# Peptides against a protein of PDB entry 4ASU, part 219

Target 1, 270 residues: chain A of PDB entry 4ASU
Amino acid sequence: ATLKDITRRLKSIKNIQKITKSMKMVAAAKYARAERELKPARVYGVGSLALYEKADIKTPEDKKKHLIIGVSSDRGLCGAIHSSVAKQMKSEAANLAAAGKEVKIIGVGDKIRSILHRTHSDQFLVTFKEVGRRPPTFGDASVIALELLNSGYEFDEGSIIFNRFRSVISYKTEEKPIFSLDTISSAESMSIYDDIDADVLRNYQEYSLANIIYYSLKESTTSEQSARMTAMDNASKNASEMIDKLTLTFNRTRQAVITKELIEIISGAA
Target 2, 83 residues: chain B of PDB entry 4ASU
Amino acid sequence: FTFASPTQVFFNSANVRQVDVPTQTGAFGILAAHVPTLQVLRPGLVVVHAEDGTTSKYFVSSGSVTVNADSSVQLLAEEAVTL

## One batch from the design tools (peptide; made by RFdiffusion4, then SolubleMPNN)

Design b2_p22_5_s4 (from b2_p22_5, 7 letters changed)
Fold by OpenDDE base, seed 5:
Structure b2_p22_5_s4 (fold): chain B 270 residues (1-270), chain C 83 residues (1-83), chain A 22 residues (1-22)
Amino acid sequence: as target 1 above (270 residues)
Amino acid sequence: as target 2 above (83 residues)
Amino acid sequence: PVVFASPEFIAESEAAAAAYAA
């Protein structure tokens, strides 16, 4: 490579490093906020899931319609955040199909669609975009929940798949159940909750779904920001190493050029 | 007894004597070992009577309340503030 | 047995709700 080529490459990598460093700082700030906001959100979300665990709600085996909600975002450069969710979704979809279930998919965040649309286009109901630019609010979750409930797809049972935050260096893709109103109302274990008005139960279910979606969004956001921070740190380090290598190459090449010129002068070669 | 909003936790697995809640059905009193029920909150006051005799008041915009067979209670408000 | 809150609580709650709606 010529000195000019090396110089151009150095400039390019230095610019990339500046960008990655900047992105790291932004991700760090967002992570710190997300982690703080996750604490109450987790209590809130886990509280909402408590009914399903305590009531042991089960879907009859003859019911075939299953909904998978994948929770991610629109933004890349966050390591395996999106691919992990997509992988889990694919696995779940395949398992359900093998069991004779009909599977439909909802993607929260455009990246889910980007990864799965080609192979699972016929299974997609809707993809929610504009996710990840700002911290998710309960209002956002409510909108998603409402749209899901009004989608016209009469699922029996579903799964919400998201990345649960463990630590700044660790997340785990997890799955939580969602149930249709009909499934909840028909569950034998719900008999102890009898005399509940149908309208009350419907409203309750709407809140429950919104709560779970909100929780999943908060877990996902925290995981994503931490992963992005790590990814950008790694990118910055890689860029630094490359800069060092190229700088050495530049210096060596420059010395070689000088040496050649000196030899030409001494030899009388023009 | 757990009482939380999306942004704030007021009680987390606490033991309480009684919780008064503004439900859409008009049933407001939840005692320890109350019959299992599901309710939806209307805008109004929540009053928590702690075992130590302290009483706390809150305003909630909406939400849900769950009383389980094991006597655990989840009060989940969309918005809540201490009064 | 369904335990109802006191009339005073109900009144106060309704007043608070009205204030919130305003």
Scores: peptide ipSAE 0.262, ipTM 0.914, DockQ to the pose 0.739
Fold by OpenDDE base, seed 1:
Structure b2_p22_5_s4 (fold): chain B 270 residues (1-270), chain C 83 residues (1-83), chain A 22 residues (1-22)
Amino acid sequence: as target 1 above (270 residues)
Amino acid sequence: as target 2 above (83 residues)
Amino acid sequence: PVVFASPEFIAESEAAAAAYAA
């Protein structure tokens, strides 16, 4: 490679490094905010799931309609955040299909659709776009919940799949249950609850769905920003190493050129 | 007893004597040994009576309250503020 | 047993709700 070629490559990688460093800083800021906001959201979301865990809501085997909600975002450059959710969704869909259940899929974030569209297009109901640019709000979750409830798909049970935040370097793809109003109302385990009015239960379920979606979004966002920060850090380090290597190559090449020129001068060939 | 909004936690697995809640079916007090129930909150006040006799007042916009068989209580408000 | 809230609590809660709706 000529000095010019090396210089051009150096310039390109340096620019990439600047971009990745900048993106790292942005991701770090978003991560810090997301982590702070996740603390109450987790308490809130776990609280909402408590009923289903404690009541041990079970869906009868004859109920075949299952909804899978994958939660991620529209934005890339965050490692395995999207692929991990998609992988879990595929696994769950396959398991449910093997059990004779009908499976429909909803993607929160465009990346889920991008990954699953080719293989699961017939199962896809809707994709929610414009996810991940701003921190998710409860209002956002409520909108999603409402759209899900109005989708016309009468599921019996569902699975919401998202990345749970563990630490700045760790997340885990998890699944939480979603139950339809009919499933909750018909569950034998609900008999212990006193005087549950149908309207109350409906409203309760709507809140619960919004709560769980909100929680999943907050977990996902925190995981994503953390993963992006890590990815950008790794990219920046890789760029730095490449810059060092190319700089050495540049220096060696420059020396070779100078040596060649000197030889040409001394030999009179120039 | 857990009381939280999406943005703030007021109580996390705390022991309380009584929680007064504004539900759509009416306002009532939840005791430590209350029968399992589900309710939806209407806008109004929540009053938490601690075991030490202290009371805390909150305003909530909406939400849900769950009393489970194990005596765990989850009060989840869409919006809540301390008064 | 459901313990009904005091009339004072109900009144105060309703007043707060009214203020919020305004």
Scores: peptide ipSAE 0.292, ipTM 0.906, DockQ to the pose 0.774
Fold by OpenDDE base, seed 3:
Structure b2_p22_5_s4 (fold): chain B 270 residues (1-270), chain C 83 residues (1-83), chain A 22 residues (1-22)
Amino acid sequence: as target 1 above (270 residues)
Amino acid sequence: as target 2 above (83 residues)
Amino acid sequence: PVVFASPEFIAESEAAAAAYAA
């Protein structure tokens, strides 16, 4: 490579490094906020899921309609955040199909659609875009919940798949159940709950769905920002290493050029 | 007893004597070992009676309350403030 | 057993709700 080529590459990598460092700082700030906001959200969300865990709600085998909600965002450059969710969605969809279930998919965040649309286009009900630019609110979750409930798809049970935050360096893709009103109302385990009015149960279910979606969004956001911070840090380090290597190459090449020129001068070769 | 909003936790797996809640079907007190039930909250006051005799008041906008067979209670308000 | 809330609680709760709605 010529000195010019090396210099151009150095400049390019230095610019990339600057960008990645900046992005790291932004991600770090967003992560810090997300983590703070996740604490109450987790208590809230886990509290909402307590019923389903304790009641051990089961869907009858003859029921075949299953909904998968994948939760991610619109934003890239966050490692395997989106692909991990998509992978689990694919696996779940395949397993359900093998079991003779009908599967429909909802994507929260455009990245889910980007990954799965080609192979699963017929299964998609809706994709929610504009996710990840701002911290998710309960209002956002409510909108998603309402849209789902009004979609007309009469699922029996479903799964919400998202990345649960563990630490700044770790997340895990997890699945939580969602159930239709009919499934909950017909569950034998619900018989112990005293005289629940149908309207009350309907409203309760609406809250429950919004709650779990909100929880999943908060977990996902925290995981994403953490992963982005890590990804940008890694990118910055990689860039630094490349800069060092190229700088050495540049110096060696420069010396070689100078030596060659000196030889040409001494030899009289113009 | 867990009482939380999406943005704030007031009680997390705490032991309380009684919680008074404003539900759509009527206001009632949840005691220890209350009958399992599901209710939806209407706007109003929540009053928590602690084991030590202290009483705390909160205003909630809406939400849900779950009383489970194991006597665990989840009070989940959309919005809640201390009074 | 379901314990009915006190009349005072009900009244106060309703008043608070009304104030919130205003």
Scores: peptide ipSAE 0.298, ipTM 0.916, DockQ to the pose 0.776
Fold by OpenDDE base, seed 4:
Structure b2_p22_5_s4 (fold): chain B 270 residues (1-270), chain C 83 residues (1-83), chain A 22 residues (1-22)
Amino acid sequence: as target 1 above (270 residues)
Amino acid sequence: as target 2 above (83 residues)
Amino acid sequence: PVVFASPEFIAESEAAAAAYAA
């Protein structure tokens, strides 16, 4: 490689490093905020899921319609965040299909669509875009919930798949159940609850869906920002190492060029 | 007793004597060992009566309340503020 | 037994709701 080539490459990598460092800082700030906002969101979301856990709501085996909701975002450069969710979605879809279930898929975030749309196009109902630019709000979750409810797909049971935040260096892809109104209303375990008005139950379920979506978004966002921060840090470190290597190569090459030129001058071959 | 909004936690697995809630079907007080029920909140006041006799008031916009068989209660409001 | 809220609570809650809607 010529000195010019090395110089150009050095400049390019240095620029990349600047970008990755900047992105790291941005991700760090977003992560810090996300983590703070996740604390109450987790209590809120877990509280919403408490009914399903305590009532042990089960979908009858004869019910075949299953909805998979994958929660991620539109933004890349965050390690395995999207692929992890997609992998779990694929696994769940395959398992459900093997069990004779009809599976439909909803993607929250464009990256889910990007990964699964071609292979699962027939199962894809809708993809929600413009996810990840701003911290998710309950309003956002409500919009998603409403769109899901209005999709026309009458699922019996669903799975919401998202990355649960564990720590700055760890997340876990998890699945939480969602149930249709019909499934909840028909569940034997619900008999312990006092006579619940159908309208009340419907509204309750709408809140529940919005709640769990909100929770999943908050978990996902926190996980994503943390992962991005880590990814950008790693990229910056890798760039630094490459810069060091190229700098050494540059210096060696420069010396060789100078030496060659001197020899040519001295030998009169020039 | 858990009382939270998406952005704030007011009570987390706390023991309370009574919680008065505004529901779409009517306002009622939730006591210890209340019959399991599901309700939707309407805009209004939530009053929490602590075991020590302290009373706290909150305004909620909407949400849900769940009373489980194990006497656990989840009050989840979309928006809530301390009064 | 379902314990109904006091009339005072109901009134206050409704007043608060009205104020919020306004």
Scores: peptide ipSAE 0.292, ipTM 0.914, DockQ to the pose 0.773

Design b2_p22_6_s1 (from b2_p22_6, 6 letters changed)
Fold by OpenDDE base, seed 5:
Structure b2_p22_6_s1 (fold): chain B 270 residues (1-270), chain C 83 residues (1-83), chain A 22 residues (1-22)
Amino acid sequence: as target 1 above (270 residues)
Amino acid sequence: as target 2 above (83 residues)
Amino acid sequence: PVSLASEEFLAESAAAAAAAAA
């Protein structure tokens, strides 16, 4: 490589490093906010899931329609955040198909679609885009829930797959159950609950769905921002190492050029 | 007893004497050993009676309330404010 | 690992930086 080439590359990498450092700071700020907002969201979401855990809702084996909701975002540069969710979705879809279930998929965030479109395009009901630019709100979750309920797909049970936040350095892809109104209404384990009006139960289920989606979005966002912060930090460090390496190469190349020029002068070779 | 909105937690697995909730079918009090039930909230007043005799009031918009067989209660409001 | 050598990385980084500045 010529000195000019090395210099150009150095400049490019330095610029990238500036960008990645900036992105790290932005991700850090978003992470801090997300983590704060996750605390109440977790209590809220886990509270909503408590019914399903305590009532031990079971779906009859003869029911065949299953919904998978993958929760991620539109934005890259966050390590394995998207691929982890997609991997779990693929695994779940394969297991359900092997069990003779019909599987449909909802993607929250365009990255899920981008990963799965080639292999699972026919299974997608809808993909929600514009996820990840701003922190998710309960309103956003409600929109997703409403769209799902209005999709016309009469699923019996479902799975929502998302990254649960553990720490700044750790997340875990998890699955939580989603049940249709019919499944809940017909569940034997619900017999311990007083006679519930059908409209009340419908409304309750709508809230439950929105609550769970909201919770998943908050977990996902926190995990994503943390992962992005880490990824950008790593990128910045890698850039730094590359800059150092190229600087050494530049110095060596410069010395070689000087030596060559001196030899040409001494030898009389033009 | 858990009482939360998406953005704020008021009670987290707390022991309380009674919680009065506004539901679409009417307001009712949740006491110890209340029968399991599911209800949806209407806009209105939530009153929490603590074991120490203190009473706190909240306004809620919409949401759900769950009373489980194990006496756990989840009051989940879309919006809630302390009064 | 983020590949610093890809045009895609540069494009995404630029877009992210622009979004952060907005």
Scores: peptide ipSAE 0.018, ipTM 0.849, DockQ to the pose 0.009
Fold by OpenDDE base, seed 2:
Structure b2_p22_6_s1 (fold): chain B 270 residues (1-270), chain C 83 residues (1-83), chain A 22 residues (1-22)
Amino acid sequence: as target 1 above (270 residues)
Amino acid sequence: as target 2 above (83 residues)
Amino acid sequence: PVSLASEEFLAESAAAAAAAAA
């Protein structure tokens, strides 16, 4: 490689490093906010899921319609955030299909659709776009919940799959159950809840769905921003190492050129 | 007893004496060992009576309340403010 | 030239970092 080629490459990598450093800072700011907002959201979301855990709601085996909601975003450059969700969605879909269940998919965030489009396009009911530009709100979750309920797909049970935040360096893809109103109303374990009006139960389930979606969005957002921050940091470090290597190569090449020129001068072959 | 909104936690697994909640079917008090129930909140006042005799008041917009068989209570309001 | 900002580069960078940490 000529000195000119090395110089050009150095300049390019230095520019990329500046970009990745800037992106890291942006991701860090978004992460810090997301983590703060996740604290109450987690209490809220876990509280909403408490009923389903305690009531041990069972779906009859003869019921065949299952909904999978994958939660991610539209934005890339966040490591394995999207692929982790998609992988678990694929696994769950395959297991359910093997059990003779009908599976439909909802994607929250365009990246899920991008990954699953070729293999699962016919199973998609809807994909929600414009996810990840701003922090998710309860209003956003309510809109998603309403669209799901109004989709006309009469699922019996479902799964919401998202990345749960553990730490700045760790997330885990999780699955939480979603139940239809009919499944809840017919569950034997619900008999302990006396005198529940049907309208009350319907409204309760609407809140529950919105709650779990909101929770999943907050977990996903925090995980995503953390992962992006880490990815940008790693990219910046790798760029730094490459700059160092190329700088050494440049220096060596420069010395070789100087030596050659000196030899040419001394030999009179100039 | 857990009382939270999407953006704020008021109580997290706390022991309380009584919680008065505004529901669509009417306001009722949740005491220790209340029968399991599910209710939807209407806009109104939530009053939390602590074991030490202190009383806290909150205004809620909407949401849900769950009383489980294990006496755990989840009060989940869409919006809530301390009064 | 694979952009350092490409998903592939970022994935490789993440994998390399994970391997170096392990």
Scores: peptide ipSAE 0.024, ipTM 0.836, DockQ to the pose 0.008
Fold by OpenDDE base, seed 3:
Structure b2_p22_6_s1 (fold): chain B 270 residues (1-270), chain C 83 residues (1-83), chain A 22 residues (1-22)
Amino acid sequence: as target 1 above (270 residues)
Amino acid sequence: as target 2 above (83 residues)
Amino acid sequence: PVSLASEEFLAESAAAAAAAAA
């Protein structure tokens, strides 16, 4: 490579490093906010899931319609955040298909669609875009819940797959159940709640769905921002190492050019 | 007893004497041995009676309340404020 | 892993930066 080529490459990498450092700072700020907002969201979301855990709601095996909701965002440069969700979605879809179930998919965030489009395009009901620019709100979750309920897909059981936040350096892809109104109303374990009005149960289920979606969005956002912060830090370090290597190469090449020029001068070669 | 909104936690697995809730079907008091039930909240006043005799009041907009067989209660409001 | 020097990385980075500034 010529000195000019090395210089051009150095300039390019230095610019990338500047961008990655800036993105790290932005991600750090978003992470700090997301973590604060996750605390109440977790209590709220886990509280909503308590019924399903305590009532041990089971879907009969003869019920075949299953919904998978994958939760991520539109934004890249966050390590394995999107691929982890997609991987678990693929695994779950394959397991359900092997069990003879019909599987439909909802993607929250464009990245899910981008990853799964080629292999699972026919299974997608809807993809929600414009996810990740701002912190998710309960209103956003309600919109997603409403769209699902209005989709016309009569699922029996579903799974919401998202990254649960553990720490600034750790997340875990998890699955939580979602149930249709019919599945809840027909569950034997719900007999202790038999005096519940059908309209009340419907409204309750709508809130439950929105609550779980909201919770998943908050977990996902916190995980994503922490992962992006780490990814941008790593990218900045990698850029630094590459700059150092190229600088050494530049210096060596420069010395070689000088030496060649000196030899030409001494030898009288024009 | 858990009482939370999406943005704030008021009680997290706390022991309380009684919780009065405004539901779509009517206001009712939840005692320690209340029968399992599911209800939807209407806008109104929530009153929490602590074991020490203190009473706290909250306004809620909407949401759900769950009373489980194990006497655990989840009060989940879309919006809630301390009064 | 997308190479830091890839046009894709630069484009994605620029888009992300623009989105963060907006």
Scores: peptide ipSAE 0.021, ipTM 0.833, DockQ to the pose 0.009
Fold by OpenDDE base, seed 4:
Structure b2_p22_6_s1 (fold): chain B 270 residues (1-270), chain C 83 residues (1-83), chain A 22 residues (1-22)
Amino acid sequence: as target 1 above (270 residues)
Amino acid sequence: as target 2 above (83 residues)
Amino acid sequence: PVSLASEEFLAESAAAAAAAAA
């Protein structure tokens, strides 16, 4: 490689390192906020899921329509955040299809669509874009819930797939159930909740859906920012190592060029 | 008893004597042996009666309340403020 | 389009680092 080539590469990598370092800091700030906001969101979301866990709601086998909601974002450079969700969505979709279920997909975040569009385009109901630029709000979750309910797809049960935050260095892709109003209303285990007005139950389910989506968004966001921070840190370190290596190569090459020039001068070779 | 909004937790698996909630069907008090029920919140006052006799008041907007067979209660408000 | 170091570049860098360690 010529000195010019090495210099160009060094400049490029140094610029990348500056960018990744900056992105790390941005991700760190967003992570810190996301983690703080996740604490109440987790209590809120887990509280909403408590009914389903305690009631042990089962969907009859004759029910065939299943909805998969994948939760991620539009933003890349966060390691395996999107691919992990997509992988689990694919696995779940395949398992459900093998069980004779009809599967439809909702993607929260454009990255899910980008990954699954080729293989699952016909199964997508809707993809929500512009996810991840700002922290998710309950309003955002409500919009998603409303659009789902207005989609006209009468699912029996569903799965919301998202990355649950464990720690700054760990997340886990998880699945939580969602149920249709009809499934909840017909569930035998719900019999202990007698005398529930149909309108009340409908409204309750709307809130439940929004709550679960909100929770999933908060878990996903925290996981994503943490993963991005880690990814950018790793990128910065890798860039640093490459800069060091190229600098050594540059110095060696420079010395060789100087030596060659000196020899040409001494030898009278123009 | 769990009482939370999306942004704030007021009670997390706490033991309380009674919780008064405003629902679309009317305000009712939740006691330790209350029958399982699902309700939707209307804007109004939540009153939490602690075992020590202290009373806390909150204003809530929309949301849900769940009373389970195990006497656990989840009060989930879209918005809630301490009064 | 911010020419972000393509995942390929990061992967190549990681591979190059691994090869140089080896």
Scores: peptide ipSAE 0.016, ipTM 0.817, DockQ to the pose 0.007

